# Peptides against a protein of PDB entry 3WG5, part 191

Target 1, 218 residues: chain A of PDB entry 3WG5
Amino acid sequence: LAKNIVYVAQIKGQITSYTYDQFDRYITIAEQDNAEAIIIELDTPGGRADAMMNIVQRIQQSKIPVIIYVYPPGASAASAGTYIALGSHLIAMAPGTSIGACRPILGYSQNGSIIEAPPKITNYFIAYIKSLAQESGRNATIAEEFITKDLSLTPEEALKYGVIEVVARDINELLKKSNGMKTKIPVNGRYVTLNFTNVEVRYLAPSFKDKLISYITD
Target 2, 218 residues: chain A of PDB entry 3WG5 as posed
Amino acid sequence: LAKNIVYVAQIKGQITSYTYDQFDRYITIAEQDNAEAIIIELDTPGGRADAMMNIVQRIQQSKIPVIIYVYPPGASAASAGTYIALGSHLIAMAPGTSIGACRPILGYSQNGSIIEAPPAITNYFIAYIKSLAQESGRNATIAEEFITKDLSLTPEEALKYGVIEVVARDINELLKKSNGMKTKIPVNGRYVTLNFTNVEVRYLAPSFKDKLISYITD

## One batch from the design tools (peptide; made by RFdiffusion4, then SolubleMPNN)

Design b2_p21_2_s4 (from b2_p21_2, 11 letters changed)
Fold by OpenDDE base, seed 1:
Structure b2_p21_2_s4 (fold): chain B 218 residues (1-218), chain C 218 residues (1-218), chain A 21 residues (1-21)
Amino acid sequence: as target 1 above (218 residues)
Amino acid sequence: as target 1 above (218 residues)
Amino acid sequence: VKLHKGAIYPIRLGGGEPAKV
């Protein structure tokens, strides 16, 4: 019997291979408990493209729905965060958050200037982000513009353009609004209808390793 | 019945979150097939510390022995590669390879100069690498010196100092020399004696994603 | 924090230079 449990975990900071471990750990815990879903409260300025692609793959392999929730107000799913969101089973955003700005770069120079990615890399990520959007039935044109125009959207704009599924102020509103929604991508080969009726919300704390690595990467 | 299968996969290039995915994919395939072990042919100049820590954790969670093999000749398990090796069930090196140079840095300046890590970070990785060495019954003093002296060792030196378990020219010699050895860390809570008698060697090819990300990160 | 011998610029999506080791 699927437990009426929804896990909630926070992922804050840069998308790194450690962020992948956080996702993997959190999803694994929720899978082991046969949770109805896991909600990842995401606040990221971006990070590594490789980590992002792995996180997306881990989400796509999840046995339970993974909801990306851009939270709290003031948070962003910037760059890598947008890709992760687009690769997830449902995207929610709190009012006062942002999504987008997905242009790949090679890094920053000593003067803080952006080192541009070569066109080949940019074009690869355009194709990749469009694929994520298409596979999830989200706006692939806007997904492309997250790169080509370095576009960032409000929750309301993102909802309007069909980039995200929910605008919610808190977890309770998210659960209410997403109840009865189908996942935008399959879970174990099937689109799942979310059932958040009488759910227990369980918060996953960061591990000691999570806290330590966050401290080292901040 | 455990299949007399040993998987071999190559991981080359920087340790990134994508490298974590490669490890995860390869180990998962080998776990699913109840392989006797997986050998990862590792050639890395290093990479991200967070990715490294995650790879180590994934190896430690493996249901099968993970052998790190620094291969081919000319390869290195530099920096992050050394940590990964020290976190594995068995380390082998080919003649003409190297291990070590584990000093953490924040990056490179525009002029190519190293941006030093603050003492707090350096001390953290000293403690971490020593813990990996101690847990695996490998030389923790040399592991510390991989950081404090930026030490690099030959296979013969590394074997002599008790950093690694095997020097082998190829997979066949590795299998012969490691046959009957116990894993240096537990597999599912038990030290496993490697049985490479009449094994089938199966090479895992990089996925399309693996090839593409390697191309993007190179 | 990077554990790397060489100046490798990983592809980044967004702000924040990964430490090189």
Scores: peptide ipSAE 0.078, ipTM 0.363, DockQ to the pose 0.163; fails the geometry check
Fold by OpenDDE base, seed 3:
Structure b2_p21_2_s4 (fold): chain B 218 residues (1-218), chain C 218 residues (1-218), chain A 21 residues (1-21)
Amino acid sequence: as target 1 above (218 residues)
Amino acid sequence: as target 1 above (218 residues)
Amino acid sequence: VKLHKGAIYPIRLGGGEPAKV
C-alpha cells in the first residue's frame, strides 16, 4: 500500500519575506508529492505583518492541509506566529509553548522601547485576527484579546478556549490526536478529514539559504 | 595633521531588522572613531516600515553626520530607502539611480499582486514622510507624492525639486560637492557644516553576517 | 507595512521585524 506522506518542516525565528519563501517552498514540495498534510514546526517571536499576511494567504491557498505545530517545548507562536496559526488548517502546540501577544507595534526605538501603533492600525489587526478566528471556527473573542490585552496562552488554555485543536508532545502524538479531525478551514474549497493512518513522516531539511537565514535571524 | 576620517559602508538589499543592525554597527564604528561623517552607499528596493523607522531614528541619534548615498548607478533608494534618505543628514545620488515609490502596502499576495494598505495606514505614512521632509527642509509636497502617486525621481529631478542635496558620480565627487554644506538635520542638536578637506576615506567591510545576509536577500 | 518599490509594510506583530515598506 503506497504510504500517505506527511511532511514535517521547521520554521524558526522572525517572520520575514524569507519566511514566506520557506513556507512557499515547504508547502510546494508537499503539494507536488500529494502529501496528506504538511506540519510546520513553528517557533517565532513574531515578525512582519505583511510577511504574515502573505504566509496566511499561502497557507489558505495550499492544495493540502497545513498544520501549524508550536514546537519544541519553549517555542512560541508569538504575535505574527499566532496570526499564521489562526490562518492554518489545524493548530497544535507542545506542552511548555505559548501563543498570543498579537498587539501590533510600529517598531522598537533605539532604546528598545516599543513604538505603539496608532489605534487605526490596531483596529485593523483586531478585525483581521477576528476574521481569521471566525473563518476557522476558533475563539474570536480570545483572538481579539491577543491584541487588546496582549494576551499569551499556554497550550492547555488555548485548547480550553477553542483557540487551538491539539496539544501534543511530539509528531507521533500530533498525528494520533489529529487523525480524523476536519481541517478548520477549507482545502480547495472543502473541509478535509485528516487521515494519518499508515503515514510516512518525511522531514524537509532546511535549504542552505534557510540555514543561513536562521543563523542570521537568531 | 591628523586626517579627519570619513567612513564609507555599503547597505544593499531589503530593509530588515538586520539592516538596522548594519546601520547601527556602521554608525557606531564611525562615532567611536569621531569620524567627520559616515557615507552609506544605499541600494534598496525597500523593506520593513518598522526597520525603516528604527533606522531613521538611529540616524537621527547619530553623533556624527550620516550621508545616504544612492549608489552605484542602477541602485535605488526605493520606498523604505526614501524614508531613510529623508531622515538623514545629507542625501546624495549617483547618476542613473532612483528615489521614491513610497506607497505603503500590506504585502504581496501569492500571485505577486500588491495588497493595498488601508487609507488610514497610507495617511499615517504620508504624515510621517512629510514630517521627515519638513524637519530636513526638503520638499514635503514631493515627499507626499512619493506615496500618493508612487512617484519615482531621477537624481536630477530630485535635486531640482529639493528632495536631495547632491548628485555625484563617485565618493570623491560627493566629498567635493558636499564639503561646506550644512547637515539638513541636527547632529547632537546642532546643524553641522561638513568638512571634507584633508579627509581619509575608510571603507567598512561587511561582516561575515553582512555578506551572508546580502547573499540571501539578493 | 512594506515600503518596497511602491509598497510600505508598517506593522510589527510582536518582537518580530516590521512588515516591508
Scores: peptide ipSAE 0.058, ipTM 0.356, DockQ to the pose 0.275; fails the geometry check
Fold by OpenDDE base, seed 4:
Structure b2_p21_2_s4 (fold): chain B 218 residues (1-218), chain C 218 residues (1-218), chain A 21 residues (1-21)
Amino acid sequence: as target 1 above (218 residues)
Amino acid sequence: as target 1 above (218 residues)
Amino acid sequence: VKLHKGAIYPIRLGGGEPAKV
């Protein structure tokens, strides 16, 4: 039986518009090969809200399931990473990772203090994150609290509260646990049941451009 | 004869990762309808380099010709906008617009002074912008000078120096002048000859989300 | 990296200061 292909790619560092390129490239490769899914190993402290929104949209437009996997242990899907996760077809986290802390800011002041976002911006992102949670059948109350309380959760808490779908130590456990799960959002208008029973895992490497820009932005 | 469709959409403000979403959405709509082209009316002071790179990549991946039209008069394709233009299938400018001023910066200091990019970053973008110019058969020397001299050009200068392809006052003049032109980069691996002899122009409106984010980022 | 003529603070969702291009 021809093995279904599952792609795995890493996205690390700040969520920037370059991060979008990485998502787009990786998803496009997996789409072209009609992969069963792509798993994005995500480790981000956050980044730009605009980039995040684009990444979410790109994921939502994916022809294949996009699994956001907060990995390795010690990684985070912080801030922008949380939105990306909530916009994805499945969220997994490794033990010792975190998700949340989504409060929007305008930046840092001269003294290193946070420049708070005006209420209009904060409220926009509250509505947005709640929408992502609702659309994916995830905990919209906790999603709001990621902003209003700058809440950050462990994988176990995130699973418990219905923010994420899987806690997995590695790709093999992720594939095992997510096998037979339905995507939390549609793929091409359809909720897909993941089939990881007989898959080949293919790792996508960062392009030279990816490496160079990550090196510049990190 | 069924009229070929040309889409027109506006992208205004900072080049951010949300701007990528706009590009992606607009191009996707035009792709889905097998449009002859999409014209993006661009007015930007610049923005994020990462977002810019993603937009360029999305344009390069387009299944249809993407025409960047610096419009209306008083608009600019400044900085990031120049890169986007140079990455597109055709560049047009309205009279009274500008292109260039591409020097990368890290940001603004506390006193409003520019934080200069380290030479490594500047050199990266020099190489990148030259690549875009070369790949599109445009003036790579001027493209470099957009960075090294922070050069900004009028439409007439940009045309004269072979940076852009068309100066046009409006969409109708643009369609008229660009009719029969070959794309400066390939569409699906092929240089396309634009056919605007019998087209229907369709305007794409910003989504509610587009309006809201533009309102927040502007 | 920022390619900006203007000082617009992008909305940030946590993380370090993105380079302004």
Scores: peptide ipSAE 0.056, ipTM 0.342, DockQ to the pose 0.168; fails the geometry check
Fold by OpenDDE base, seed 2:
Structure b2_p21_2_s4 (fold): chain B 218 residues (1-218), chain C 218 residues (1-218), chain A 21 residues (1-21)
Amino acid sequence: as target 1 above (218 residues)
Amino acid sequence: as target 1 above (218 residues)
Amino acid sequence: VKLHKGAIYPIRLGGGEPAKV
């Protein structure tokens, strides 16, 4: 019996145009192999809003389920990472991870202080994040509060509030718990029931370019 | 009978990318020798949050138990050190040490005054530290108060409040008191019962590079 | 505060200056 394949790839660090290239590459590989899903182990403090929006679109255009897994313990889907997660087919978190803190900023002053975004930009991202939550059947009130209160949640809180779907310690527990779940958004216009029975897990290594850029951005 | 080995290493000073390299080196040596555990004698006023988070991840990825020991008397696991401790398999403190004061900051002004972190960053670290405490079965309320109140605790208070597991004057007392304790987080997916019967204690010396960087950062 | 009109400062969602703890 041809084993269904689940790909696992890591995305770590700031969300940039390069992070989009990583998502695109990883998802494309998994699409080409007709994988059952791809799991992205996400660890990000946030990044650029433009890159984030492109990543969300790339995920939503995926021909296969894209699972965002906030992993390992100590990782976060902070700020841009939360938007990416809310735009995905399934969100999982490991214990010891966090999600939220989504307030947009214009940048940092010379003294390291935050330059606040004007109400126009804040309101835009409130509408955007609420839309992602609503489309995915997740808690839109909490999604708004990720911005308006800069709220951050533990995995247990995020599960309790209906922000995420799974708390799992590792890939095996994630596959076990998510088996039989429906994707929170459509794949090619249809909600997919995940089938992780008898799957082979394949890890996608970062490219040489991925390693080099990570080294420069760390 | 092959004696079980417990490694002891010192990490002192500010938490930086180099401190990560020290943790990684020390834990890797202990992993390679299949040590029963490594004890890190920690004395830090804090440091970089990014380096701290990487250190927590490295500890949680360890193939052996990592014990954070706030030592010697007069030492602290302050700020970043508290996060590192809360991310570890066991926390011990010597009498006359401290833990806590975890409020994030953006930096220092030219006059030495603290530049406060915005609510976004503070809330992120509240969620993060609570998650570490919850995952390790430690007091998440006190972990939050390490940030919200800049709370600092004595060893006796920290033990009483369920922040730490052991108060010990030296390595021998630590080994004696922690013998038979379970790790507060998993090692390779399983909680380990510490066995410090008939152990050999081996001290890891700082590398030449470790000494040089400590000299530059102190 | 010279709001120079034209520089579309890229909106940032986190990823700021490294916090110190």
Scores: peptide ipSAE 0.057, ipTM 0.337, DockQ to the pose 0.119; fails the geometry check

Design b2_p21_3_s1 (from b2_p21_3, 14 letters changed)
Fold by OpenDDE base, seed 5:
Order: structure tokens, then C-alpha cells, then sequence
Structure b2_p21_3_s1 (fold): chain B 218 residues (1-218), chain C 218 residues (1-218), chain A 21 residues (1-21)
């Protein structure tokens, strides 16, 4: 029986194997406590594709709803962050945030210029991102354009185009607006109706390890 | 007499000689127990062509049906994984997975750029992948385009185009949907009708060796 | 047998937006 507990955790910075560990830890805690959901406040410029894919899998294998919330204002779910969001049970964005710009790259040259990915790789990620959108009942055309046009959207645009589910200023508004919504992908094989009536909000702090790693990558 | 036992095993990561050993071990266990079938949950970005070809041969020489299941959501049967799938008795995909992108490459340059394979090699693999598709009664045109266009497909597209046989969210749905289907290639010289009525599902764990290899390749 | 690798490229899916101009 799900408790009326909602966990909130923050993930900020580049998506790496360490970011996977953070997702795994946070979701595991929320699963163990049979939480109603976990909200991940996400702010990322992007990162590694392998880590991103593992994170998506971890979210999709969650025993509880995982809500990606692009927060705070000024934050982005850029590149890898967009994939992660599209793989989640619900996407919310705060005003003043952005989503998109998902074109894969091989890296940066010494002069900081982008090294373009070959068409093979780009096409792979087009198929992947479209699959995430389709599975979650989100706009697959826009998902493709996140790559092909390097498109970035405001929260209002993303909502309008059917990429995200909620625009919310804060956690309280998010809980209010998402109460009664169905997850966009199944949890344990079933679509879950979110119950945020009389919930206890619990904030998860970064572990010491999480803090250290963020310092090394910054 | 085939027992009402279905084995499920996972193969994740790059296709190598070690991956061959995993396939061989899993299939051998299932053969020894006269299982109705083995399902291999496959998640691979690709790998070595030699290992891939050996895996295909091992599957085709199996005494029981080998089902390739691109799983979990977010997984891929990319490159070498597509060849393996096309060489198997049945292909299934979970929503949110992909298949394709099969253009052979010689490797990566120091800057991470792809070193293209010469036309001779590309043409060899075009012929090979088309042969796999034709033998299994799958779409050989699309199989070719997996190379020539580096095409990647969603599960729905792959099903629609006749590349795969099943879209399923989990093992239970896969068993339900594939029950009564004929294998796409022969088992011991005959096409087998799958019987998944009242089956016992047995999960095969990775060996210690299998686990070690995954850590070394990550 | 010539060793052919498929794209296990560690791709960075980094959004263009984090280019610190």
C-alpha cells in the first residue's frame, strides 16, 4: 500500500555514471518506503549517452512513479536531460526553464567546437528518442526535432506541443496540478493515478559522495 | 518431450567473444533441460562482427527455440544485436527500445570519429544481413537499409515492416502473444509451434565470470 | 577475420546550450 509520502531530490550538472548512481539511490529509497512518487528536480546541460540510457532504464524499472521536474527557474533539461524526462512517468517544468537541444555529438575539440556525430549515431538516437516519446504518449515529432533541428522549447511550448504534462512554479503547485493524473508510462505494468492528497513531502539530501562528485565535475 | 519450461536470461553490453560464451552457456542449459524455449533479453550497442557471426551460428544450431527480446525499455539491439536478432527463431521488442543501425565500421579514430569500412566489407555484410532476413522470412529490404541508410526502427515500426514478430511490455505479455506462433527458422529441421500454455519461467543468472566481464567492459 | 566494431561510441548527448560562450 503506497504511503502518502512524496520524495523530492535534486540532480544538477552533467549526466555521468555518477548521476546514474544518484538516480538509483534516490529511487531506491523511495521504493523502499513505498512512496506515492519521487520528484527529481533536474537541472542539466546534458552529458554521456550511456549514463543517460542507464538512467532511463532505471526510471522505467522503478516500482513507483518518477516525476522529472525541470527546476528551478533558469534550469534546463538539455540534451541527455530531455531523454531522461521523456523516459519518466511525468514531466513538469517551472517557468523560465527549457527542454530540448538533443543532437548527439562525439565531443568537443580542443578549441571547444562541437565534433559532430556521424549519421549512424544521430539516426540511432532519433529512433531512441521517438521510441521514448511514443511509449509515453508524448509528441514524437517534436522529440525527433529536438535532434534534427536542435529544437529547444519553453515550458508553455512544451506543454502546448504535448511534450510535458505540467507547468508549475514550485513543488506545491506541481503536486496540486498533477494530483489525479495518470502516469505516462506504466509502473509495474499498470498506469498509476497519482494521489497527492494530504501528502508528506520528504526532501532527500545529496549523499557525501554525491556532493564530492559534483565538486570534481564542476 | 519438451517440458513446459521457458528459460529467461539477460545479455547486456558490447558483443564480444565473451558474449558468445554467454549465449552458448545459456542455450546449452536450456537444451539440456529440454526447455520449450529460451528468451534472451538483449541490450547491446553492437560489437565485434566475428563474435556476432559465431553467436548467430550458435542460435541457428540450437536444439530449442531461441527468442531474442530487446528488453528492458531503453534497450537496443543495435548493429551486431540486429544481426543476432535476425538470426533467431523469434524477435520481440519492448516499447521504448530500438533495432537497426548496422553499418559496419573498421573502428574509431583517436578523435572518436568513425573509420568507414571499405565497400567490399560493407557489401559482404549487406549480403549477410539480407540472407538472415530471407531465411527467417523477415523484411530483407529493411535489413539492407539497416546498413545502407543506417536505419533504426521503433518496435512499432519494426513490427509494421515485418522485421520483428512481437511487441511486448514484459515476459508475461511476450509469452502470451508468442504462444502458438511458429518459429521463423527451423529447430532441428522443423518449424516449431511455440507452446507457452502453463509454462514455468526460470531465470538464469549471470555467472560470476559474466559479471566480471561486464565490469571490465564498462 | 577483420575486426569490425559497431558504434559503442561513448556519445555525449550534450545540449548545445551549455556552450559557455
Amino acid sequence: as target 1 above (218 residues)
Amino acid sequence: as target 1 above (218 residues)
Amino acid sequence: MKRFKSDGIELEVIGAGTFKR
Scores: peptide ipSAE 0.169, ipTM 0.373, DockQ to the pose 0.113; fails the geometry check
Fold by OpenDDE base, seed 2:
Structure b2_p21_3_s1 (fold): chain B 218 residues (1-218), chain C 218 residues (1-218), chain A 21 residues (1-21)
Amino acid sequence: as target 1 above (218 residues)
Amino acid sequence: as target 1 above (218 residues)
Amino acid sequence: MKRFKSDGIELEVIGAGTFKR
């Protein structure tokens, strides 16, 4: 029986317009091959809100399930990364990772102090993150607290509180545990039940451009 | 703002045709009042497969979300109870409860030994329980193991493996944690996002008939 | 729902943990 393909790609670093291009490229490749899903290994401290929202939209428009996997151990889906995760079809975390801390900021002052966003903007993102949680059937109260309390969670906590779906040590465990799960948001208007019983894992490497930008922004 | 109603009822003991009547009555009452949901506190060692399947069907036909809550501590949703839970819109467990052990049996011999079901029947229930898991976006592999390995899980394990959605100590915690979650199966063809932000909890007492039968079967 | 065009305000959603470098 022809194996269904699961793609795996990595996105690491700050969320920027370049990160959008990475998501778009990876999802497009997997869509073209009619993959069962793509797993995005995500490690980010956060980034730009505009880029984040575009990425969420791109995921929501995907023709195939996009699984965000906070990986490897030590990684985070912090801030913008949390929004992206909450916008995805399934969230997994490796042990020793974190998710949360989503309070929006305007930037940093010259002295390194945080410039707080005005209440109007904060409230906008509260509504936005709650929407992502609600749409994906994840705990909206905790999503709000990611902003209001700048809350960060471990995988165990995130699973316990209903923010994520899977804790997995590696891709094999992720495939095993997520097999038979339903996507938390629709794929082309339908909730998809994942079938990883007969799959081939294909890794997507970063493009030369991706590597270059990653190098420059590090 | 008029409070949305959440009903809470208890079903305890062996799963029988009488248990079906209890489910039917409780769900009907809550449907008539257009409740936000009904929480069924479930404690069962199992029971009849025919009654179980009827109960699952009744839940699936509900006009409102049916939340199975394995409660209180020490309770189980064993065997038939697991099927019922997997057929519901949301599963919660209290600490110290268990779920699983679903291997079908034909009955007990005169000497108290288990009469095993033939492979055909066992395979039927494997397919059935996997279907329930898949439809509800819960871990189908574990559902199968509930039969093939007679596996039983704690709340922590069940949550970890993606079999249940909430661990909660009481109704208040359950409401809090499940607020903003999406039903794992549709309600009238739609996945419902639970709203427990402004709710009134109403307890349904067993009918006199329910009490009598419970007394006789105990 | 009018997508509030996030006008050009560079909103960063960066997790507090990255500050300790």
Scores: peptide ipSAE 0.143, ipTM 0.339, DockQ to the pose 0.070; fails the geometry check
Fold by OpenDDE base, seed 1:
Structure b2_p21_3_s1 (fold): chain B 218 residues (1-218), chain C 218 residues (1-218), chain A 21 residues (1-21)
Amino acid sequence: as target 1 above (218 residues)
Amino acid sequence: as target 1 above (218 residues)
Amino acid sequence: MKRFKSDGIELEVIGAGTFKR
């Protein structure tokens, strides 16, 4: 029986238009190969709101499940990263990672201080993040608090409060735990039950060199 | 075995703050009785965008499934009504009804002509309606065309294109056809499989007079 | 949700805590 393919790619750093291009390319490759899913290992302090919204939209339009995996330990899905995660088909976090702190800002002053966003903008993003949470069946109250309280959560807390779906130490554990789970938003109009019982894991590098690792989930 | 309750209420006319109050009240009553679902018979030409967004949010926060039923024949879920439907747990339409025509406008001129919304506003609502469609696993391309082409669809077309879930002539047929269907968005964080095999149908009037009709779905 | 595309203001959604250089 032909192994189902799962792609894994890393996105690290600030969320920018370049990050959008990375998401688009990685998802496109996985779509073309009719992969069971793509796992995006995410580590970001945040970034541009426009790029973030485009990324969320790209994920929502994906023909295959997009799994956001806050990885490795020490990584964060901070700010824009939280929005991206909440817009995805499944969220996993590794132990020692964080999610949240989503208060929008206008930028940094010359002295490096944060310039606060006006209430209208803050309220916009509150509504937006709540929408993402509600659409994916995740905790909308906590999603709001990511902004209003600049709240950050551990993986265990995020799981407990229904913000994320999986705590996993590595890709192998993620595949095992997420096997049989339904996507939190539809894929091409349907909620997909993930099948990771027998998968070929392909790592995408920016260089598009495929590193193949096979996993059999018991 | 205790019959599951399904509430049915009508919302007709322009979408306003008053319409929000109606949605909120009806859903609240159904939530308090732990109903299997509430069916909102919707007939609207559209209305205020702010009220519409509040209604969508209220539906997304519902503790029970909210079914939008474009009913009776001749009714429409036009403009704001389409957004409301796309934000719901399930859409049904009766034969001879319509959905779509979602182009945002600024209002009416003194001569009664439509004042066109600026591109920025139009683009906002395009993004918004696509989000609603994607979140509910409905046809996002058609959702966009509801704005860009001011497209309107028949029930049969809407079903065919994956905009709606059910074509039903009446409440009885709706209950029969939707039995066993999953909600298109989560209810309290979970997708609910509708159980309409044995239900007590309660009609809510603005007067809160309950008209009880029992249906056994064969 | 009015997409306040504020005129040219690059809205950054960056967590306040991460810029401790």
Scores: peptide ipSAE 0.145, ipTM 0.345, DockQ to the pose 0.089; fails the geometry check
Fold by OpenDDE base, seed 3:
Structure b2_p21_3_s1 (fold): chain B 218 residues (1-218), chain C 218 residues (1-218), chain A 21 residues (1-21)
Amino acid sequence: as target 1 above (218 residues)
Amino acid sequence: as target 1 above (218 residues)
Amino acid sequence: MKRFKSDGIELEVIGAGTFKR
């Protein structure tokens, strides 16, 4: 029986237009090969709202399940990363990672201080993040608190509160635990039951461009 | 008599955190050498609001006059570039350039469509851009229309409407025309009269990092 | 402290005309 393929790709760093390109490239590869799913190992402090929204939309339009995996230990899906996760078909976190801290800001001042977003912007993103949570059947109250309280959660808390679906130490455990789970949002209009019983894991390498950008932003 | 130094540096492309670093580096060099002014040749389609606001603040905190010069012909100070210009000590444009189109957006969707900013965000930036115009004694009504009408102006129109101060074909003409002009905002709390009577022009090269980023974003 | 560690969602001001297709 032809092994179902699961792709794994890493996206690390700030969420920018280039990060969108990475998501798009990786998901497209997985779509082209009719993969069972793609797992995106995500480690981000956040980034641009526009890029984030584009990424969410790209995930929502995916022809295959997109699993956001906050990995490795020490990684975070902070700010924009939380939105991306909440917009995905399944969220997993490794022990020792975090999710949340979603208060929007206009940026940083020259002195490194935060430029606060006006209440109107904050309210917009409250509505947006709650929508993502509701659409995915995740905890909308906690999603709101990611902004209003700048809340950050451990994997165990996030699981407990119904923000995420899986706590897993590695890809193998993730596949094992998520096998048979339904996607939290539709894939092509249908909720898909993940089948990881006979899968081949394929790792996607960053493009040269991806490597170069990482080098410049790091 | 020791020649006053005027620095010239080019900033091209999208306004990002890296663009801030460029502005900061260039202005710092000019400050260290007690330059008469620095001219930033700007060609940008726009960029991030946070980076833009940081750049504006960096300009406002400059110990020397910062002249934004929309250059060369065909260049634009679009969107974020307009804000940066309005926040500067003097604006110049070359013939065949443009300024304006400042409507904020949340980003672009996967299909390339614009994601509109909510009215609240738009209103925030209307207030902000008007503030920049008012502080610099420039046309606040037109500044508002850069957003509300997505207005773009030619150099001649921008000059006529009191948005910019100089139309110049090149650096030499810019120096000639701006000689004796007062800065439109204070330098260290005082409006400075530009003295370009006996100046040496020094061009700053992009750093290796600057070149690399340009290569990746082009 | 990298000056732009995004502790939050950042907004953008970009003009409509610059989509490089």
Scores: peptide ipSAE 0.031, ipTM 0.252, DockQ to the pose 0.285; fails the geometry check

